# Ledger of designs, part 36: peptides against a protein of PDB entry 5IXI

Target 1, 141 residues: chain A of PDB entry 5IXI
Amino acid sequence: TPLLDASSLEYLFAQGQYDLVKCLAPIRDPKTEQDGHDIENECLGMAVLAISHYAMMKKMQLPELPKDISYKRYIPETLNKSIRQRNLLTRMRINNVFKDFLKEFNNKTICDSSVSTHDLKVKYLATLETLTKHYGAEIFE

## One batch from the design tools (peptide; made by RFdiffusion4, then SolubleMPNN)

Design b2_p14_1_s3 (from b2_p14_1, 7 letters changed)
Fold by OpenDDE base, seed 4:
Structure b2_p14_1_s3 (fold): chain B 141 residues (1-141), chain A 14 residues (1-14)
Amino acid sequence: as target 1 above (141 residues)
Amino acid sequence: SGLDEFLEKVKHRK
């Protein structure tokens, strides 16, 4: 794997977010029901990484984020559509779980300065490789 | 890292 300078990493991170959300880098097919749930959790994790990175770059604290902040624009559009097809209780659960994840991540990881924007980009791209069908091969070939 | 630990919790949450 070639070493990436800061500008290349920033570019690939931005492109990776776009490709994931727009399904240009489609997520892998689940092998089982549990695998499908794991994929969903990974996508939600990707959203946490992306939002946290955004907040850090804008020097915004969690309470300063929009009240309607959600995973919707940070996960694959296909998954977002799938979630919208679920019943109200399920959607409420997902929303609450995500908000808890985001809060926990920011309070215990970001606010403690244990993670940098660089770390978030690296983890995002590494997860993108395992999550998608072929996009990872393009990045790390 | 703390990030890895958190992400592992996310992936294994039911």
Scores: peptide ipSAE 0.030, ipTM 0.658, DockQ to the pose 0.727
Fold by OpenDDE base, seed 3:
Structure b2_p14_1_s3 (fold): chain B 141 residues (1-141), chain A 14 residues (1-14)
Amino acid sequence: as target 1 above (141 residues)
Amino acid sequence: SGLDEFLEKVKHRK
């Protein structure tokens, strides 16, 4: 990976979150229905990374986070609008999938301190490059 | 997924 100092990485991570959520870096077009499902899962994964980074910076464990923690503020606004248009059972399923996803990541990765905030920022930016049409290529190519 | 790949990488470090 390219050499980045801590201040540069922090800046790029913050800007990347903003660009993804505000759709300034739009997600790539799905090639198939399954690809669309994979893109949605990757977006939920990005939310898990962002929330986990927040929790680590605040020195909080998952049970200390608000009980109504959600992906809504951490995924592309277009995807969030799409999810809100789906039926109740589908939205309940997505909520459960996300909560299980976050819990699994916390138990397997965060709680044992095997992953640092630095690792999360790098993974976030690397995933952002693969998810979006053109963003991040200048950082990791 | 990319996150699954990340989790597997972490498990190998343990």
Scores: peptide ipSAE 0.034, ipTM 0.673, DockQ to the pose 0.116
Fold by OpenDDE base, seed 2:
Structure b2_p14_1_s3 (fold): chain B 141 residues (1-141), chain A 14 residues (1-14)
Amino acid sequence: as target 1 above (141 residues)
Amino acid sequence: SGLDEFLEKVKHRK
């Protein structure tokens, strides 16, 4: 794997977020219904990583974030559109799952400084590579 | 999930 300095890692992390959300790096096709659920959960996880990174950079804790913080700006636009078309109960479930993810991640890793912004960027990019069809190969080769 | 795996790794670091 190539050695990345801080500036390069910051650039790749920012670009990766943009590419995922804008579907320039499209997520892989699900092989089964369960695989589809796994992909969706991974996207929600990506949102947690992105939000946590933002919070850490701004030195904000979860209670200090906007009360209406959501995954909507941090997942692929295609997935966001799909979720919006689902029934109320399904959307409520997804919202609850995301809130639980974010809260758990904050309590277990952010509050006790177990995770650095560097760790979040690395995890984000590594997950992005496995989640998308063709992205990231050149980063880790 | 990836997030769960990440959390487990962090726990092991402690």
Scores: peptide ipSAE 0.035, ipTM 0.676, DockQ to the pose 0.117
Fold by OpenDDE base, seed 1:
Structure b2_p14_1_s3 (fold): chain B 141 residues (1-141), chain A 14 residues (1-14)
Amino acid sequence: as target 1 above (141 residues)
Amino acid sequence: SGLDEFLEKVKHRK
């Protein structure tokens, strides 16, 4: 893979977040219903990575984040629209799943300082490459 | 999932 310096990673990470949320890098088509569920979970995971990166950059702990922290601003807009159309119980389930993801990630990685912001950017971009149709193909060749 | 795989890698680094 090509060598990326810190400034390049910072740029690509910021651009990748924008491209994912704005659907400029659209997520891949699901092969099955289960694959669609997996894609949704990966998008929620991307939100966890983005929020955790933000918190680490601001030297914030999870309790210091806004109480209304949500995945909504960190997932593809198309997926967010889809979720909003689901019934109340489904939306509550998704909220609980996301909170569980965030808490688990924080307990296993952030609190122990075992993950750096650099690691989060690399993981985000690598996941973005596999999650979207054609994004990042040349970057990770 | 990718996140689960990432978490497993972190666990092994401890």
Scores: peptide ipSAE 0.035, ipTM 0.676, DockQ to the pose 0.116

Design b2_p14_1_s4 (from b2_p14_1, 8 letters changed)
Fold by OpenDDE base, seed 3:
Structure b2_p14_1_s4 (fold): chain B 141 residues (1-141), chain A 14 residues (1-14)
Amino acid sequence: as target 1 above (141 residues)
Amino acid sequence: SGLDEFLEKVKNRK
């Protein structure tokens, strides 16, 4: 990003995480049931990006993360509340899917030095723009 | 998904 220095990108990434989780940047309305499922998966992907960024900043690999690591603190609070209301088997499936998602991302990207924290911040903010209502448009349009 | 697209981009860098 030639228009953003490292300090600006770090600030926007931190603020973007806060705005997504606190629903200050609300996610877009689903067009269909399938679209709603896609939005949920993208939110889980955002959690993977955030956790991976944290791990890289702390110079730790996935096996060093807490065994109870989850998406709960890294997705919109409204979505987290919705998931908590679902039945036990559904919640177990979501937890398993997320853990597999995180492992796959780690194996394909985080373990490879070709992906930097800079790359993760850019991807996070770009995805945030597509997920939310008009957020970040001034940065990437 | 967008993350799948990102993964493909990473693979192409290798």
Scores: peptide ipSAE 0.042, ipTM 0.687, DockQ to the pose 0.114
Fold by OpenDDE base, seed 2:
Structure b2_p14_1_s4 (fold): chain B 141 residues (1-141), chain A 14 residues (1-14)
Amino acid sequence: as target 1 above (141 residues)
Amino acid sequence: SGLDEFLEKVKNRK
């Protein structure tokens, strides 16, 4: 496996976020309806990782983050557009699930300092590889 | 899911 120094990992993490959101690294096609739900949940999880990483870098607690914080800037644009077309109840559910997930995750990362920014970047890139069609093969193979 | 597994690992880090 290739060795990545801190600067290289930072670069790949930033580029991976951009590629996921801009759909330059498109997410894989769902095999079933349940698989589709799992993919969406993983995308929301990616948003949690990205936001938590940002918060840790800025030394912010969850209550210190903007009240209007959302997954919208941290998920694939295609998924964001899809969610916007869903009914109000569905959108409310997604928002609630995301907020609960973010809160729970930050209690274990920012508050307890049990997870480092390094861990978040590694987890993000590893998830990105499994979530997208062809991305990450050259990095982890 | 992968993120759920990640959270579980954090819980068990004691």
Scores: peptide ipSAE 0.034, ipTM 0.662, DockQ to the pose 0.120
Fold by OpenDDE base, seed 5:
Structure b2_p14_1_s4 (fold): chain B 141 residues (1-141), chain A 14 residues (1-14)
Amino acid sequence: as target 1 above (141 residues)
Amino acid sequence: SGLDEFLEKVKNRK
């Protein structure tokens, strides 16, 4: 992975989020059903990273986050559409688990200042590289 | 469940 300065990293992080959500950097094809679940989980993880980064940049605390905070705008549109097609109970579970985890993640990482915005960007881009089909070759090779 | 795995995987990102 090439050494990136702060400005380049900021740009790539922003562009990477856009590419992931808009499916310009499509997620890799699952090899198995379990792999498919892993991919979805990684996407939801990406949402946690992105939201946490946003919160840190805005210096927002947990009570200040919108109560309707959701993964919807931070995951691939294709996955969002897929989730919307699932039954109500499943969607409710996903929402609840995500919200609970987001709070936990923020408390354990952001509030403790153990993770910086820089760290989140690096982790996001690194995960993006492994999650998508060809995006890594463009940036990290 | 897959969501449980999600929790674990994201926690490991710390």
Scores: peptide ipSAE 0.036, ipTM 0.669, DockQ to the pose 0.131
Fold by OpenDDE base, seed 1:
Structure b2_p14_1_s4 (fold): chain B 141 residues (1-141), chain A 14 residues (1-14)
Amino acid sequence: as target 1 above (141 residues)
Amino acid sequence: SGLDEFLEKVKNRK
């Protein structure tokens, strides 16, 4: 397994976000319908990680984030398009769940400082490896 | 890890 210093971790984290959103690192095919829901939830989790990392780096509290902040720019574009095509009630549910998810997670990161930006990058990349078909295979070997 | 446990807890709040 390659050794990752701070500079390498920053680079991989930034590139990983881009690759996930742009579907250059496509998410894996679901094995079942439930697996599909799990993948979607993991993608929402990735959005929370990315937003929280950004907020921590900018030393911003959750109320200071833009009011219209959402998962839309932090999940795979294909998933975002899929969500936008769902009915109003489903979209409302997803929005509410994400809002609660983000709030709860930020209480443990920004507010309590129990999680560092380093931890977020490591978790993001590790999750990215499990979510995508082949991305990061060499990095985590 | 503690982070993994926390993430799972949050994701399973639904």
Scores: peptide ipSAE 0.029, ipTM 0.661, DockQ to the pose 0.448

Design b2_p14_2_s1 (from b2_p14_2, 5 letters changed)
Fold by OpenDDE base, seed 2:
Structure b2_p14_2_s1 (fold): chain B 141 residues (1-141), chain A 14 residues (1-14)
Amino acid sequence: as target 1 above (141 residues)
Amino acid sequence: SKSLETFKKFISDL
């Protein structure tokens, strides 16, 4: 595994976000129904990391972010389309749970400065390796 | 649910 300096890590983090959202690095096939739910929730977790990183880089608190901030731009487009076709109650639950977790994460972790932007990038890329089918071999091997 | 716990665990392990 190669050592990455700050500039290299920043580049890989940006590219990884693009590849995940645009499905250039497709998520792995679920082995069971529960595995599918785990994959979906990991994608939502990736959205939390991406949004938090953005907020930290812009030195903005969560209430200062635009009101339309959501997971929709930070998850695979295929998953976003899948969520949009689910019933209203399911969509409301996903939206509310995500917002609650994002707020809690920001208040308890980001605002306390217990996690750095470096930590977020490392966690994101490490998860990307396990979440996608074949992505990351050239980065982590 | 187990699905929600997976999400919580992912965030808490950061």
Scores: peptide ipSAE 0.149, ipTM 0.784, DockQ to the pose 0.593
Fold by OpenDDE base, seed 3:
Structure b2_p14_2_s1 (fold): chain B 141 residues (1-141), chain A 14 residues (1-14)
Amino acid sequence: as target 1 above (141 residues)
Amino acid sequence: SKSLETFKKFISDL
């Protein structure tokens, strides 16, 4: 794989977020029902990476973020629409689990500086290659 | 849930 300088990595990370959310890089088709659940959870994980990266770049802690911080703007729009159609209890569960995990991730991984913005970008882009249809292969192949 | 383990595993790989 080719070496990427910091500016190139920043550009690709920004473009990758846009492509995932706008479904320009569509997520892969699920092979089974469980695979569909796994894809959804990986998308939620991508939201954690994106939010954490934003917070770190702005030198903000999670308590400084809006109280209504959510995965909604950080996952594929098709998946967001699907979740919004589910019953209230299901949506509440997803929201609560996401918020709890985001807090835990911030406290145990971000606050101790064990993970850098560089690490988040690399993990994000690497996941795009496997999560989406044929995206990112030219970068990490 | 078992499905949630994928989410946790994804983050733990950082």
Scores: peptide ipSAE 0.162, ipTM 0.791, DockQ to the pose 0.570
Fold by OpenDDE base, seed 5:
Structure b2_p14_2_s1 (fold): chain B 141 residues (1-141), chain A 14 residues (1-14)
Amino acid sequence: as target 1 above (141 residues)
Amino acid sequence: SKSLETFKKFISDL
């Protein structure tokens, strides 16, 4: 991975979020059903990174986050549409697990300052390279 | 279950 200065990293992180959500950088095709689940779960993980980064930048504590905080704005729109088509119990489970884990992640990782915004951006961009079909070839090769 | 385990693993690797 090439060395990026702070401004470049910030730009790429912002653009990467936009590209992922808008499916301008489409997620890779699943090789198996399990791979499809893994891809989905990685997308949800990306949402945690993005939300946590936002919260850190805004100096927000967990109680200050919107109670309706959700992955919906932070995952590929295609995946969001797919999840909406699933049955109520499945959607409830996804929502609850995500919310609980987001809380846990912020309490254990963010609040104790063990992870910085820099770390979140790096992890996010590194994942974009592998999660999407062709993203970052011009940068990461 | 295997559901959402990759998500948790992904975050824990950070």
Scores: peptide ipSAE 0.165, ipTM 0.794, DockQ to the pose 0.554
Fold by OpenDDE base, seed 4:
Structure b2_p14_2_s1 (fold): chain B 141 residues (1-141), chain A 14 residues (1-14)
Amino acid sequence: as target 1 above (141 residues)
Amino acid sequence: SKSLETFKKFISDL
């Protein structure tokens, strides 16, 4: 794998977020229903990484984030549309689980300094390579 | 739930 300096990593992370959300790097097709659920959960995980990175870079604590903070603008637009088509109870469950986990992740992982912004970017890009159809193949081969 | 566990598993592998 190529050695990426800090500037290159920052650029790739930013571009990767854009490509994932805008579906320029489309997520892989699910092989089964369970695989589809796994893909969605990984996308939600990617949102946690992206939001956490944003908060860390802005030196913001969770209470300082907008109260309407959500995964919506941090996941593929196609997935966001899919979730919005689900019933209210399902959407409430997803939202509550996400918010609870984001809080836990921030308190136990970020605030304890066990994870750096560098770690978040690396995990994000590594997941992006496996989550999408062909994105990053040239970089990680 | 299984859905929550897969979500947590992804993050735990960080």
Scores: peptide ipSAE 0.157, ipTM 0.791, DockQ to the pose 0.563

Design b2_p14_2_s2 (from b2_p14_2, 4 letters changed)
Fold by OpenDDE base, seed 4:
Structure b2_p14_2_s2 (fold): chain B 141 residues (1-141), chain A 14 residues (1-14)
Amino acid sequence: as target 1 above (141 residues)
Amino acid sequence: SREREIFKKFISDL
């Protein structure tokens, strides 16, 4: 894994978000149903990282974010479409769990300064490598 | 919830 300076890390993080959402870096094929569920939750976790990073960079607290903040713009478009096709109860559960965790992460991790924007970018890119089919090789070879 | 536990594990790897 090459050493990345701050500028390179910032660039790769931004590009990685774009590639994940636009499916230019497609997520890997699930090996099992459970694997598919894990992949989905990793994508939702990536959304938490991305939103938290955005909030930190803008120096805004979670309540200052739009009230309708969600994972929708921060996950692969294909996954977003899949979730929208699920029944109402499932979608409500996903939304509630996501919002609750985002709040918890913000309060316990970000507000306590336990995690920096640097840490978020590193975790995001590391997860991107394992989550996608080939994009990780482009970043870390 | 199961999803919450997965999120916790995901974040704990930071």
Scores: peptide ipSAE 0.155, ipTM 0.800, DockQ to the pose 0.641
Fold by OpenDDE base, seed 5:
Structure b2_p14_2_s2 (fold): chain B 141 residues (1-141), chain A 14 residues (1-14)
Amino acid sequence: as target 1 above (141 residues)
Amino acid sequence: SREREIFKKFISDL
């Protein structure tokens, strides 16, 4: 496994986001209903990482982000379509949980400078290995 | 909520 310098890590992070959202690296099949919920929540967590990374790179505080910020363009398109098919109350709950966690994460983890953009990229790519079917094998080949 | 706990665990190892 080759060592990744900063430039390589930046490239892989960008490519990984694209592959996940465009379903070029499809997420793994759930084994149970609970597993499906866990996968969905990990995808939403990935969206938090991606958004937080963007905000940090732009030196933006959370209140400065667009007011309509959402997970929609930061999760697999197939999952986004699935969520849109659910009832209104479920979709409202998902939106509320996501927004609350994004706020909490940025306030408690990012604002105190305990996590760097480097850490976010590493966590993102490491999660792709376990969340997707075969992407991990390609990354660490 | 259950979702929040999963998110916290997901991010806790950062």
Scores: peptide ipSAE 0.160, ipTM 0.802, DockQ to the pose 0.706
Fold by OpenDDE base, seed 3:
Structure b2_p14_2_s2 (fold): chain B 141 residues (1-141), chain A 14 residues (1-14)
Amino acid sequence: as target 1 above (141 residues)
Amino acid sequence: SREREIFKKFISDL
């Protein structure tokens, strides 16, 4: 099969972000409590990829982003609602974990590697396929 | 596929 060209990849990446956040591509059901934690972490990872892609496209460093940058716009709305209903200490933990994750990803993967916006789109879409129930019937071969 | 290979490399760099 032919490889995806740049225009097709850009379109799929944009649409995939929208489908994940709006729950048009719903995340898979957890099989255990630990699986639920893994799914949540994968969603946070997706947010990191999306934010990093945005920053790279705008030629910005992470410190140049608003100090209140968060996962809220980049995770499934159902998960965001669930998180907002948790107690203060739990929400503080999640916020700190996300910020640390974003910082670590930027330092170890973006700044000191050859990772491009193209690579981020590929990783995002590949993760989206495994994270959601029915999305992405073999986009990659 | 080439796309899958790129994904594997990207994950390994994390």
Scores: peptide ipSAE 0.065, ipTM 0.751, DockQ to the pose 0.144; fails the geometry check
Fold by OpenDDE base, seed 2:
Structure b2_p14_2_s2 (fold): chain B 141 residues (1-141), chain A 14 residues (1-14)
Amino acid sequence: as target 1 above (141 residues)
Amino acid sequence: SREREIFKKFISDL
């Protein structure tokens, strides 16, 4: 963004990931059940961004990433615990959709260089602003 | 799936 230099953006992105996963920046309370589902899906999207950023920074293709790459370490710990309590079919669906989307995103967007690491960081931080209760205010207000 | 549609919408905002 025009307001942040590269070093500042890198720092905020790293800290934002940590705060989201550790629930130091807690996700906002859902207004409805559907809102809760949307929040969860946004968190999963955030995981795609984080993993893709990691892959790009390491100059690694998806097959070179750890074999058991998953969203589990890239979403709020509370959400991860919640998902683990879901029924088997739901968990399988989430896993499959996530893996397929991650693959598609990396192949079509990252590998084709249509999105930069800078873009990923900006999107990640912008989403934190809307996804969490107060974290966005700390950064952008 | 619903999840995929949310993902697509989310990523399209990049």
Scores: peptide ipSAE 0.160, ipTM 0.804, DockQ to the pose 0.626

Design b2_p14_2_s3 (from b2_p14_2, 5 letters changed)
Fold by OpenDDE base, seed 3:
Structure b2_p14_2_s3 (fold): chain B 141 residues (1-141), chain A 14 residues (1-14)
Amino acid sequence: as target 1 above (141 residues)
Amino acid sequence: SREREIFKKFISSL
């Protein structure tokens, strides 16, 4: 793994978020139904990282963020459309679990640990590389 | 790492 300076890491993190959401870096094909579920959860996890990074950069706590904050703008557009087509109970479950985890993550992982914005960017890019078909291959080669 | 453990729990909870 090559050593990246702060400016390079910031650029790659921003570009990676854009590529994931816009499906320029498409997620890998699921091998089974369970694999598809795992991929979805990984995408939702990526949203948590992105939102937490944003909050840290702005020095904001979760209550200061919009009340309707969600994963919708931080996951692949194709996945977002898929989730919107699911029944109400399923969507409510996803929303509730996501919000609960986001709160838990920020309280126990971000605020009570040494996790920095640098760490979040590294984790995001590393996950992006494994989640997508070919993205990140040049970076981690 | 702590963040990885939390992430794994999140994945299993959905």
Scores: peptide ipSAE 0.124, ipTM 0.777, DockQ to the pose 0.157
Fold by OpenDDE base, seed 2:
Order: C-alpha cells, then sequence, then structure tokens
Structure b2_p14_2_s3 (fold): chain B 141 residues (1-141), chain A 14 residues (1-14)
C-alpha cells in the first residue's frame, strides 16, 4: 500500500464517496445470499464513516447534525432504492441499528479515542477497495 | 483496533 500525502488522501476519499454513491464504482457481485447481506452491512458501515468524518471536519457533535441524518445519501443509490422497497418493520430496524451505531461510534470512538479524520479516510478507502469490483486497484495494489 | 471491533459488531447486528 502506497503512502499518500494529506492532499492526495483527501481527494481520493471525496472521489471514493461520490463513486460509491453514484454506483460509478459498483459494489462487487454477491457470491451467496449471505454475501449480499454482508455487502449491505458494509455499505451501511461506510455511511457511518462518511457521516462521522463530515461531523469531525465541521467540528460538530452528533446532536448538532440535522435530525434527518441518515445513511440514504451515503450508500449506493441502488442499495438505497432496494431498502426503500422493504417492509416498514425492516426499514425501522435498519434505521434504528444505524442510528445506534452512529451514536456509539461518535461517542466512544471519535470523542473518546485517538481516531482522526485521517484514520477514517484510510478505513473508508480500504473498505471501498474490498467492497467494489475494481475501484482503486491501480492505487492500492 | 477499537473502531474495527465496533464496526464488526455493527455488521453482525444487521
Amino acid sequence: as target 1 above (141 residues)
Amino acid sequence: SREREIFKKFISSL
């Protein structure tokens, strides 16, 4: 893995978010039903990283973020559409788990640990590499 | 890492 300077990392992180959401870097094909579920969970995890990074950059605590903050704009559009088609109880569960994790991550990992925006970008890009079909292959190989 | 542990718990909870 190459060592990236701060400016390069910032660029790649921003571009990676855009490519994931817009499905320009499509997620990998699931090998099994369970694999598809794992991919979905990883996408939701990516949303937490992205939102947390945003909050840190703006020096905002989680309660200061818009009350309608959600994974919806931080996951692949195809996945977002899929989730919206699921029944109410399923959507409620996803929303609750996501919000709880985001809150815990903010309080216990961001506020109480040494995790920085740099660390979040690295984690995001590393996950993006494994999650998508070919994205970043030229950079991370 | 601590963040990785929390992340893994989130993944398994869905």
Scores: peptide ipSAE 0.133, ipTM 0.781, DockQ to the pose 0.159
Fold by OpenDDE base, seed 4:
Formats: C-alpha cells, structure tokens, sequence
Structure b2_p14_2_s3 (fold): chain B 141 residues (1-141), chain A 14 residues (1-14)
C-alpha cells in the first residue's frame, strides 16, 4: 500500500465510508452462500470500526451514544435492505449480536489496549480493498 | 455465536 499521511488517511477513510454505504464501491459477489455470510459479517465488522472511530473522535463513551445505535447507517444500503427483509427473530439476533460485540470491542479492545483511531482507519481501508469489486484498485494502485 | 466468532476473527486481524 502507498504511504499515506494523516490528512490523506482521514480523507480516504471518510470517502471510503461514504462509498461503501452508498454502494458506489459495491461489495464483491459472493462465490458461495458461506462466502455471502462472510461478506455480510465483514460489513458488520466495518460498522463496528466506523462506530468506534466516531465515538473515539467525539471522545464519547458507549453509554453516551444513542440507545438505538445500530449497524444500519454503516453498512451498504443493499445489505441493509436485505437484512430488513429477514424474519423478526433473525433481525433480533443480528441486532443483539452486533450490540454485544460493539460493547465488548469498545470495552476490552479500545479501552484496554492501545488501539487508536489511526489503527481503525487503516483496518477499515484495508478491508474495503478486499471487500469491494474495484475500489481497492482505485485507492491503492 | 457464529457471527460473534467471525467478528472476533475480523478484529483480531487488526
């Protein structure tokens, strides 16, 4: 990957979030059903990174975030639509697992370790490269 | 859960 200064990294991170959510950088086609599940979970992981980054930048603790915080604003719109079409129990499970992990990640990884906003941005962009069809080449070639 | 383990794996690669 090319060397990025702080300002470039911040810009690319912001743009990458926008492109992923708006499907301007579409996620890759799944090779199998299992691959589809993996892609979905990576998207949910990306949401954890994005939310955690937001909280850290605002110097907010999890209890200070809106109670209804969710992945919905931080995943591809197409995936969000897909999840909304699933049955209630499935959606509840996804919501609960996500919230539990978000809490765990922030408490045990962010607070207990030296993970920084820089690290989150790097991981986000690196994952974006592998998750999307062509956007990685646009950023890193 | 399955999803949690995938999330952990994703984050562990940080």
Amino acid sequence: as target 1 above (141 residues)
Amino acid sequence: SREREIFKKFISSL
Scores: peptide ipSAE 0.202, ipTM 0.834, DockQ to the pose 0.667
Fold by OpenDDE base, seed 1:
Structure b2_p14_2_s3 (fold): chain B 141 residues (1-141), chain A 14 residues (1-14)
Amino acid sequence: as target 1 above (141 residues)
Amino acid sequence: SREREIFKKFISSL
């Protein structure tokens, strides 16, 4: 696949986030129940990447982000609706695990390992390709 | 990578 310059990568990353959330690039159909769980977890992971990238670009730390920061605006709308329909305990678990992971990712990966915004964009797009049905086929083929 | 390891741990914890 062709190498992407910085401007192209920035564009694709922004567009990819929009397409994922708005389900313009729909997530792939699960092959099994466990596969469905994996897809969901990958979506939540994508939210962490997106939030972390945002924070890095704005030179903000997690405490400076909105106190109600969550995955809700960074995952497919269909998945968000599904999660909101689950019972309270399940939603609490998801929220807590997500926040813990976000904190851990920020501390251990972003701060300590010097992961760059470039790296996050590449990983986001690469995951997006595998997570969705057809997105990125032309670029990553 | 360390990032991938953390990511996998996150997936497993959900």
Scores: peptide ipSAE 0.113, ipTM 0.767, DockQ to the pose 0.159

